# Ledger of designs, part 78: peptides against a protein of PDB entry 5KEZ

Target 1, 320 residues: chain A of PDB entry 5KEZ
Amino acid sequence: NVAIYNPFRPWWERYQPVSYKLCTRSGNEDEFRNMVTRCNNVGVRIYVDAVINHMCGNAVSAGTSSTCGSYFNPGSRDFPAVPYSGWDFNDGKCKTGSGDIENYNDATQVRDCRLTGLLDLALEKDYVRSKIAEYMNHLIDIGVAGFRLDASKHMWPGDIKAILDKLHNLNSNWFPAGSKPFIYQEVIDLGGEPIKSSDYFGNGRVTEFKYGAKLGTVIRKWNGEKMSYLKNWGEGWGFVPSDRALVFVDNHDNQRGHGAGGASILTFWDARLYKMAVGFMLAHPYGFTRVMSSYRWPRQFQNGNDVNDWVGPPNNNGVI

## One batch from the design tools (peptide; aimed at target 1 Q16 D253)

Design b2_p28_4_s4 (made by RFdiffusion4, then SolubleMPNN; from b2_p28_4, 20 letters changed)
Fold by OpenDDE base, seed 4:
Structure b2_p28_4_s4 (fold): chain B 320 residues (1-320), chain A 28 residues (1-28)
Amino acid sequence: as target 1 above (320 residues)
Amino acid sequence: SMDKELAEKYRENQKFFNERLKEAFKAN
């Protein structure tokens, strides 16, 4: 991914890929293989946060300032380490003036335009699908158990399906023969927009962002909510079917006030309430559970916004 | 209300749910 130095190595640089090489702040491919092997050997499975909707931001300077040293040029849509070129992006498909998503009530914009300037891959192209599948298959062959598909809301479900259809079975060294990768898709659906979580049920599980938002409201006792109202928690609260739900109290985005859920989201900053929420989530049978492991950073609020929300995990001069 | 399948899961895990929930509320 792009190496960002202003601010200094923010967490979000990880979500700006310039290649599918496994060299990042966390280590190289050999180290990753070693980790996956050691984890698998003790029954811990690895699920990769796969960023396949886009490459890096369109405004990033061209060069070799990347975690694996790969050259890239956002201006010309040149990512030779893949390789991608101008033919592999949706620049000509997006009809907005800025090239970015401007109206989330327009599903076409949401899927064909750039998410906050991130160069939008043309996932309709078999070439692009194949390059992504090759990346994911490389990880599968290493021994990962599945994937979180980042920004799935911004990809056409059919394009995702086409990629998934190209995927290998899981590595038989650790998984039963014929096992398929576990897929869960990040889709922010709080209602009111045309794209629905149900559009993605055919590809795998989806994130249920209503879960953390509503649970936070209940635990905080906002709007007259009571714990006793959790008696019909799950589908009774209008959530997606349990077998399609990936549930969580918070994630890296809404922990910082981004994405979905707003102020109702509970985080480790509210330790007591957070532990109650996480404990409830782990106890309740609804959905597949995900627990957040984060870190403290020096929050600095200005006009209600944390100006230090970019701060990445503890590191040694940028190396995790 | 929850669907039949989820209700069955809830009943099946009732004991464990109550125990874990109790522990969660004690964790300050």
Scores: peptide ipSAE 0.027, ipTM 0.546, DockQ to the pose 0.018
OpenDDE base, seeds 1, 2, 3, 5: peptide ipSAE 0.019, 0.024, 0.017, 0.018; ipTM 0.405, 0.474, 0.398, 0.443

Design b2_p28_5 (made by RFdiffusion4)
Pose (drawn by RFdiffusion4):
Structure b2_p28_5 (pose): chain A 320 residues (1-320), chain P 28 residues (1-28)
Amino acid sequence: as target 1 above (320 residues)
Amino acid sequence: TWTETHDAFYNAGDAMAKYPVLEAERYK
C-alpha cells in the first residue's frame, strides 16, 4: 500500500493498494504465512480484508513511497508490480465530469467512477479479475478461511461473482474438501439508496451496519428508544436475514464517529455502555458476530468530528 | 477544523482523506 507521510502514516493508507505483494507495516510474506499456519494449527481462522475495488488515490505522487518499495505512478496509471496499466481502470467508463463519484442516487457511477479519487479498477475485464483472483488464491493456499470484501457497494455484484468463480477451494490440510471461502461484503445500507445489500446475497454475507447504529441509540436511550423495544431484535427491525448478516457494535471505521451512525456508535471510549452492547449482541442469536479490538489515539473533536481520526497504530517513527 | 484538515490531506494527494468527510455527510 501507499506509504503516506502527510498525515504521518494514517490507518487508511492501507486502503490504497500499490501491489499485491504481501508486504506491509504488519509484516512480510514469511511472517504472514507463519501467522496463518500457527493460527490454523490451533483452530483459529484468518479472514483477510481484501481491497479490490481500487488501487491508490489518483493524486498520489509517483515514486516508491510504498510499503515494499515498489514503483507506481497514479497519474499514468502504471502499477508495474502487479502489473496494471491505464487499460485496467475505469477512466473511459465513468460518465461524471470530475471522474469521481458525485451522486449516490445513480447506481452506475457509484460502481464505475472513482471513490474519493481512488483509481477504480475495471472489474469487468478478465485480466483484472484474474490478477485479483491470483492474489486471493495465493492467500487461500496459504490457508486463509475467507475475506472481507472492502467497498463492496462500489463493485457490481456480478463482477464480484466473476472474481469469486475463479477462487480455489480452501486448503485441504485444514478444511474439509469442497470448502469455500467465507465471504462477507462491506455494504453500508441504511435504506434510502438505490443499492440494497440484498443485491449481494448471491456472493456471501453482508455487513449489517444498521445493527450497531440502532443498538447504540437504544443503549444510549436516545431518540425515544428503550431496551424493552429489543424484544423483536433482528429482522423485526428491518435487518437482513440472520443467515446473511455479519454483525458488530462498532468497526474500525465508524468507531471514529464520522461513519454510519455517527455519535451513536458505542466504542471502547464508552466502556460501561459498550460492554453492555457487546454483551447483548453476543447473547442474541441474530447474525454472525465480530468483536472489535482497537488501539488508542489522541481524539480531538472539533464540531463533532475528530481531527485525529486518521492517526495510525501505535508506532515509533512509523514502525508499529 | 475537521473538514479543513481533511481537505488539506486530500490536496496533498491522500484520497482517503475525503472518505471520512463523505461518510459523515452521508451517514452521520

Design b2_p28_5_s1 (made by RFdiffusion4, then SolubleMPNN; from b2_p28_5, 14 letters changed)
Fold by OpenDDE base, seed 3:
Structure b2_p28_5_s1 (fold): chain B 320 residues (1-320), chain A 28 residues (1-28)
Amino acid sequence: as target 1 above (320 residues)
Amino acid sequence: SWEETHEAWYNAGFSLARLPVEMRKRYA
């Protein structure tokens, strides 16, 4: 991915890929392979956050400022380490003036335009699908158990399906023969927008952001909510079917005070209430549960916003 | 504006100080 130095190595640089090489601030491919092996050998499975909707931001300067040293040129859509070229992006499909998503009520914009400047891959192309599948299959062959598909809301479900259909079975050194990778898709659906979580059920599980949002409201006792109202928690609250849901109290985005659920989201900053929410989630049978592990950073609020929400994990000069 | 773009989020109880998750993925 792009190595960003202003601000200094933010967490979100990881979501600006320039190649599918497995060398990042967390380590190189050999170290990753070693970790996966060690984890699998003790029954801990690895699920990769796969960033496949886009490459880096369109405004990033061309050069070799990347975690693997690969050259890239966002201006010309040149990513030779893949390789991608101008033919592999949705620039011609997006009809907005800016090239970015301007209207989230337009599903076509949401899928074909740039997410906050991130160069949008043409996932309809078999070439692009194959390059992504090769990346994911390499990870599968290393021994990962599955994937979180980042920004799935911004990809056509059929394109995702086409990629998934190219995936290998899991590595038989650790998984039963014929095992398929576990897939969960990041889709923000709180209602009111045309894109629905149900559009993605055919590909795997989806993130249920209503879970953390509503649970936060209840635990905080907002709007007269009571714990006793959780009696029909799950589908009874309008959530997706349990077998399609991945649930969580918070994630890395909304932990920083922004995102789906807004101010209702509980985080480790609200330790007591957070423990209550996480405890409830783990005790309740609804959905597949995910527990957040994060870090503290020096928050500085200006006009209601934390100006240090970019701060990445504890590191040594950018290296974890 | 992004506020207009994400009317659905505000209807869901978001404040102006809270951005959609998608907008947290920033370019350099």
Scores: peptide ipSAE 0.038, ipTM 0.613, DockQ to the pose 0.062
OpenDDE base, seeds 1, 2, 4, 5: peptide ipSAE 0.031, 0.031, 0.008, 0.024; ipTM 0.546, 0.585, 0.472, 0.600

Design b2_p28_5_s2 (made by RFdiffusion4, then SolubleMPNN; from b2_p28_5, 15 letters changed)
Fold by OpenDDE base, seed 3:
Structure b2_p28_5_s2 (fold): chain B 320 residues (1-320), chain A 28 residues (1-28)
Amino acid sequence: as target 1 above (320 residues)
Amino acid sequence: TWEEKHQEYYNAGFSLALYPLENRKRYA
């Protein structure tokens, strides 16, 4: 991914890929392979956050300022380490003036335009699908158990399916022969937009962002909410079917106070309430559960927003 | 009642997103 130095190595630089090489601020490919092996050997499975909707931001300077030293040029859509070129992006399909998503009520914009300037890959192309599949298959062959598909809302479900259909079975050193990778898709659906979580059920599980948002409201006792109202928690609250849901109290994004769930989201900053919510989640049968492990950072609120929400985990000069 | 509050909450939905969550994935 791109190495960002202003601000200094933010967490979100990880979501701006310039190659599919497995060398990042967390380590190189050998170290990753070693970690996956050690984890698998003790029954801990690894799921990779796969960023496959886009490459880096269009405004990032060209050069070799990346975690693996790969050259890239956002301006010319040149990512030779893949390789991608101008033919592999949706610039020509997006009809907005900015080239970015401007209206989230337009499903076509949401999927064909740039997400906040991030260069949008043309996932309709078999070439692009194949390059992504190669990346994911490399990870599968290393021994990962599955994937979180980042920004799935911004990809056509059919394109995702086409990629998934190219995937290998899991590594038989640790998984039964014929095992398929576990797929869960990050889809932010809190209602009010044309893209629905149900559009993605065919590809695997989806993130249920209503879970953390609603649970936060209940635990905080907002709007007169009571714990007793959770008697029909899950589908009874309008959530996706349990067998399609991946649930969580917070994630790295909404932990920072805005986005899907906003201020209702409980985090470690509210330790008592957070423990209540996490405890409830783990005890309740609805959905596949995910527990967040995060870190403290020097929050500084200005006009209701944390100006330091970019701060990444504790690091040594950008290296974790 | 529980039923009334639940229905109200359900009907109202819940979105406190001031801007898309994905805005966090910004470029320099």
Scores: peptide ipSAE 0.044, ipTM 0.569, DockQ to the pose 0.031
OpenDDE base, seeds 1, 2, 4, 5: peptide ipSAE 0.039, 0.065, 0.021, 0.024; ipTM 0.537, 0.588, 0.574, 0.594; seeds 2, 5 fail the geometry check

Design b2_p28_5_s3 (made by RFdiffusion4, then SolubleMPNN; from b2_p28_5, 17 letters changed)
Fold by OpenDDE base, seed 2:
Structure b2_p28_5_s3 (fold): chain B 320 residues (1-320), chain A 28 residues (1-28)
Amino acid sequence: as target 1 above (320 residues)
Amino acid sequence: TWEEKHEQYYNAGFSLARLPLEQRKKYA
């Protein structure tokens, strides 16, 4: 991915790929392979956060300022390490004046235009699908168990399906023969917009952001909410079917105060309430559970916003 | 405005625009 130095190596640089090389602040491919092997050998499975909707921002300077030193040129849409060219992006398909998503009530814009300047891959193209599948298959062959698909609402479900159909079975060294990768898709659907989580059920599980938002409200006792109201927790609260839901109390985005769920989201900053929420989640049968492991950072609030929300995990001069 | 705040996240992996419309309005 791109190496960002202003601010200094933010967490979100990881979501700006310039290649599919397994070479980042967290380590190189050999180290990753070693980790996956060691984890699998003791029954711990690895699921990769796969960034496949886009490449880096269009305004990033061309060069080799990346975690693996790969050259890239956002201006010309040149990513030779893949390789991608201008033919592999949705620039001509997006019809907005800016090239960015301008209207989130237009599903076509949401999927065909750039997410905050991030170069939007033409996932309708078999070439693009194949390059992504090759990346994911490499990971599968290493021994990962599945994937979180980042920014899924910005991809057409059919394009995702086409990619998934190209995936190998899981590595038989650790998984039963014929096992398929576990897929869950990040879709922020709190209602009110045309793109629905249900659009993606055919591809795998989806994130249920209503879970953390509503649970936070209850645990905080906002608006007269009571724990007794959780009697029909899950589908009874309007959540997606349990077998399609990946649930969580917080994630990296809303932990920083401006993710889906708003101020209701419980985090480690409210330790006692957070433990209550996580405990409830783990005890309740609804959905597939995900527990957050995070870190403290020096928060600095200005006008209600943390100006240090970019701070990544503890590191040694950028190396994690 | 939301647009002004959103601009701060241009070229970032995170975007306020990824939030539901109702949530984005809180930052307008």
Scores: peptide ipSAE 0.025, ipTM 0.592, DockQ to the pose 0.219
OpenDDE base, seeds 1, 3, 4, 5: peptide ipSAE 0.024, 0.025, 0.015, 0.020; ipTM 0.527, 0.560, 0.468, 0.536; seeds 3, 4, 5 fail the geometry check

Design b2_p28_5_s4 (made by RFdiffusion4, then SolubleMPNN; from b2_p28_5, 14 letters changed)
Fold by OpenDDE base, seed 3:
Structure b2_p28_5_s4 (fold): chain B 320 residues (1-320), chain A 28 residues (1-28)
Amino acid sequence: as target 1 above (320 residues)
Amino acid sequence: TWEEKHQEYYNAGFSLARYPLENAKRYA
């Protein structure tokens, strides 16, 4: 991914890929292989956050300022380490003035335009699908158990399916023969937009962002909410079917206090309430649960926003 | 009541902020 130095190595640089090389601030490919092996050997499975909707930001300077030293040029859409070129992006398909998503009520914009300047891959192209599948298959062959598909809302479900259909079975050194990778898709669906979580059920599980948002309101006792109201928690609250849901109290995004869930999201900053929420989540049978492991950072609120929400985990000059 | 509050949340869809979380993934 791109190496960002202003601000200094933010967490979100990870979501701006310039190649599919397994060489990042977390380590190199050999170290990753070693970790996956050690984890698998003790029954801990690895699921990779796969960023396949886009490459890096349009405004990032061209050069070799990346975690693996790969050259890239966002301006010309040149990513030779893949390789991608201008033919592999949706620039010509997006019809907005900015080239970015401007209206989330327009499903076509949401899928075909740039997400906050991130260069949008043309996933309709078999070439692009194949390059992504190659990346994911490499990870599967290393021994990962599955994937979180980042920004799935911004990809056509059919394109995702086409990629998934190219995937290998899991590594038989640790998984039963014929095992398929576990897939869950990040789809932010809080209602009110045309794209629905149900559009993606065919590909695997989806993130249920209503879970953390509404659980937060209940535990915070907002609007007269009571814990007893959780008696029909899950589908009874309008959530996706349990067998399609991946649930969580917070994630790295909404932990920063905006977006899907906003101020209702409980985090470690509210330790007592957070423990209640996590405890409830783990005790309740609805959905596949995910527990957050985060870190403290020097929050500084200005006009209701944390200006330091970019801060990544403790690091040594950018290296974790 | 429980029924009233449940129905309210069920109908509302509940979004405190319309700002996409993906904004955090912006370029510098």
Scores: peptide ipSAE 0.032, ipTM 0.550, DockQ to the pose 0.040
OpenDDE base, seeds 1, 2, 4, 5: peptide ipSAE 0.020, 0.018, 0.021, 0.026; ipTM 0.560, 0.544, 0.560, 0.525; seeds 2, 4 fail the geometry check

Design b2_p28_6 (made by RFdiffusion4)
Pose (drawn by RFdiffusion4):
Structure b2_p28_6 (pose): chain A 320 residues (1-320), chain P 28 residues (1-28)
Amino acid sequence: as target 1 above (320 residues)
Amino acid sequence: STITLPSNWPTSIRNQRLAYIQRFQQLN
């Protein structure tokens, strides 16, 4: 991923890929393989955050400011370490004047245009689908059990299916024969938009962002909500079917207060209420549960938004 | 609602972050 130095090494630089080499601030390929093997050998599975909708920002300076030193040039669309060229991006397919996503009532541009200027991969091309699949198969054979598909709302459900069609079964040393990767797609669907999370049920589960937003408001006793109203918690509140939901109280993104749910999302900063919300979630049968494990940062709210929400993991001059 | 961002950032980073945060104001 791009090594971003202003601001200093933000957590979200990891969502701007430069190549598919397994080489990050978290470690190299040897350390990654070692982790996956050790965890599988004690029965704990690894799920990978797959960033496949885009490469890095179109305005990032060319050079080798990358976590493995790989060269890249966003202006010329050259990512030779993969390799990707200008033919591999949606510049000619997007119809907005800016080339970015401008209107979320238009389902097409949400898919074909650049998300906040991030170079949008042409996922309809077999070559691009093959390069992504090669990356995910490398991970599957190492022994990962599934994937979080980042920014799934900005990918066509069919393109995702075409990529998943190319994946190996899970490593037969640890998983039964014919086992398939666990897929959960990150789609923020609070209603009122043309894209529905149900559009993605053919590919795997989806993140249910309504879950934590509603639970936070209820536990905080905001907007007239009471815990007694949780008697019919689940699809009774308009959530996706339980067998398609990945649920959580907060995630790495919306724990910073700017996300789906804003200030209602309970986090470790609100430890007393947070424990209650996590407890309710873990006790209730709805969904497959994910628990957040975080790091502290110097929060500094100005106008209800945290100007330090970009701060990366604890580090000494960028070394985690 | 007003969004506050550090002013010493490159314009491209500030624009990216602003658009991202504005998206959640619109969504919510």

Design b2_p28_6_s1 (made by RFdiffusion4, then SolubleMPNN; from b2_p28_6, 17 letters changed)
Fold by OpenDDE base, seed 1:
Structure b2_p28_6_s1 (fold): chain B 320 residues (1-320), chain A 28 residues (1-28)
Amino acid sequence: as target 1 above (320 residues)
Amino acid sequence: PEIVLPEDWPQWVRDMLRKYRQSFVKLN
């Protein structure tokens, strides 16, 4: 991915890929293989956060300032390490003047235009689908159990399906023969927007962001909410079907007040309430549960915003 | 510097843009 130095190596640089090489501040491919093997051997499965909607930001300077040293040129849409070129992006499909999403009530713009300047891949093209599938299949062959598909809201469900149809069965060293990768799609659907979680049910599970948002409200006793109201928790609260839901109390985005959920989201910063929420989630049968493991950073609030919300996970591998 | 975003944009988008503004938006 792109190496960002202002701020200094933020966590979100990981979501600006310039190649599909397994070479980032999280480690190299050998280290990743080692981790996957060790985890699989004790029954812990690995699911990769796959960034397949886009490459890096259009405003990033061309060069080799990347975690694996690969050259890239956002201006010309040149990513030779893949390789991608100008033909592999939705520049011509997006009809906005800026090339970015301008109207979030237009599903076509949401899917065909750039999310916050991130170069939008032309997932309609078989070539692009194949390159992504190759990346994911490489991970499957290493031994991962499945994927979180980042920014699925910004991809056409049919394009996602086309990619998934190209995926290998899971590695038979650890999984039964014929096993398919576990897929869950990040779709922010709190209502009020044109793209719905149900659009993606055919591809796998979907993140249910209403879960953490509503649970936080209840446990915080906001708006007169009571724990007793959780009697019909799940579908009764308007959530997606249990067999399509991936549920969580917080994620890396809304832990920092970003994404979906707002101030209702409970995090480790509110230890007691957070433990209550996580405990309830694990005890309740609704959805497939995900538990967050995070880190502390030196929060500094200015005008209601944490100016240090960019701080990435601790590492000791230097500036690579 | 503070950026002004359309009011009809979802809050999650506004939050993301604020977060990524140094990388994606040229501010004068």
Scores: peptide ipSAE 0.334, ipTM 0.776, DockQ to the pose 0.093
OpenDDE base, seeds 2, 3, 4, 5: peptide ipSAE 0.298, 0.286, 0.328, 0.323; ipTM 0.763, 0.751, 0.771, 0.775; seed 4 fails the geometry check

Design b2_p28_6_s2 (made by RFdiffusion4, then SolubleMPNN; from b2_p28_6, 14 letters changed)
Fold by OpenDDE base, seed 4:
Structure b2_p28_6_s2 (fold): chain B 320 residues (1-320), chain A 28 residues (1-28)
Amino acid sequence: as target 1 above (320 residues)
Amino acid sequence: KEIVLPEDWPEWVRKQREKYIQSFLKLN
């Protein structure tokens, strides 16, 4: 991914890929293989946050300022380490003036235009699908158990399916022969927009953002909510079917006050309430659970926004 | 709909989870 130095190595640089090489702030490919092996050997499975909707931001300067040293040129859509070129992006397909998503009520914009300036891959192309599948298959062959598909809302479900159909079975050294990767898709659906989580049920599980938002409201006792109302928690609250749900109290985005959930989202900053929420989530049978592991940072709120929301985890000069 | 724990869960797990659920539901 791109190496960003202003601000200094923010967490979000990881979500701006310039290649599919496995040399990042976390280590090189050999170290990754070692980690996956050690984890698998003790029954801990690895699920990769796969950024396959886009490459880096369109405004990033061309050069070799990347974690693997690969050259890239966002201006010309040149990512030779893949390789991608101008033919592999949705620049001509997106019809907005800015090239970015401007209206989330337009499903075509949401999927064909740039998410906050991030160069949008043409996932309709078999070439692009194959390059992504090669990346994911490489990880599968290393021994990962599955994937979180980042920004799935911004990809056509059929394109995702086409990629998934190209995936290998899991590594038989640790998984039964014929096992398929575990897939969960990040789809923000709180209602009110045309894209629905149900559009993605055929590909795997989906994130249920209503979970953390509603649970936070209940535990905070906002709007007259009571814990007793959790009696029919799950589908009874209008959530997706349990077997399609990936549930969580918070994620890295809404922990920082962005994304879905608003102020109701509970985080480690509210320790007591957060423990209640996480405890309830882990106790309740609804959905597949995900627990957030985070860190403290020097929050500075200006006009309701944390100006330090970019701060990444404790690191050694950018290396985690 | 009532909270029902899966039958295929280990008994000790079900009992523990049920305990937690009941505890949480008492908080109002």
Scores: peptide ipSAE 0.027, ipTM 0.434, DockQ to the pose 0.014
OpenDDE base, seeds 1, 2, 3, 5: peptide ipSAE 0.023, 0.023, 0.021, 0.018; ipTM 0.448, 0.514, 0.383, 0.462

Design b2_p28_6_s3 (made by RFdiffusion4, then SolubleMPNN; from b2_p28_6, 15 letters changed)
Fold by OpenDDE base, seed 5:
Structure b2_p28_6_s3 (fold): chain B 320 residues (1-320), chain A 28 residues (1-28)
Amino acid sequence: as target 1 above (320 residues)
Amino acid sequence: KEIVLPEDWPEWVRKQKEKYIQSFLKLN
């Protein structure tokens, strides 16, 4: 991915890929293989956060400032390490003046235009699908168990399916023969938008962002909410079907006061309430649970916003 | 740049969407 130095190596640089090389601040491919093997051997499975909707931001300077030293040129849409060129992006398909998503009420813009400047891949093209599938299959062959698909709302469900249909079965060294990769898709659906979580049920599970938002409100006792109201927790609260839901109290975005859920989201900063929420989530049968493991950073609020929300995990000169 | 949200959306939905957008504004 792109190496950002201003601010110094933020967490979000991870979501600006310039290649599909397994070479980042977390380590190289050999180290990754070693980690996957060690984890699988003790029954811990690995799920990869796959960024396949886009490449890096269009405004990033061309050069070799990347975690594996690969050259890239956002201006010309040149990513030779894949390789991608200008033919592999949705610039011509997006009809907005800026090239970015301008109207979230327009599902076509949401999927065909750039997410805040991130170069949008043309996932309708078999070439692009194949390059992504090759990347994911390489990971499957290493021994990963599945994937989180980043920014799934911004991809057409059919394009996602086409990629998934190209995937191999899981590595038989650790998984039963014929096992399929576990897929969960990041879709922020709090209602009011044309794109719905149900659009993606056919591809796998989806994130249920209403879960953390509503649970936070209840535990905080906001708006007259009571714990007794949790008697019909799950589908009774308007959540997606349990067998399609991936649930969580917080994630990296809304832990920073952004994403979906707002101020209701409970985090480790609210230690007591957070433990209550996580305990409840783990005890309740609704959905597939995900527990957050995070870190502290030097928060500095200015006008209600943390100016240090970019800070990534503890590191040594950018190396995790 | 300005991202336009529907005016007829419930206020709480609009606010949540704005926060979502803010999460990614720093990516570019």
Scores: peptide ipSAE 0.051, ipTM 0.687, DockQ to the pose 0.055
OpenDDE base, seeds 1, 2, 3, 4: peptide ipSAE 0.005, 0.026, 0.011, 0.020; ipTM 0.244, 0.618, 0.339, 0.550; seed 1 fails the geometry check

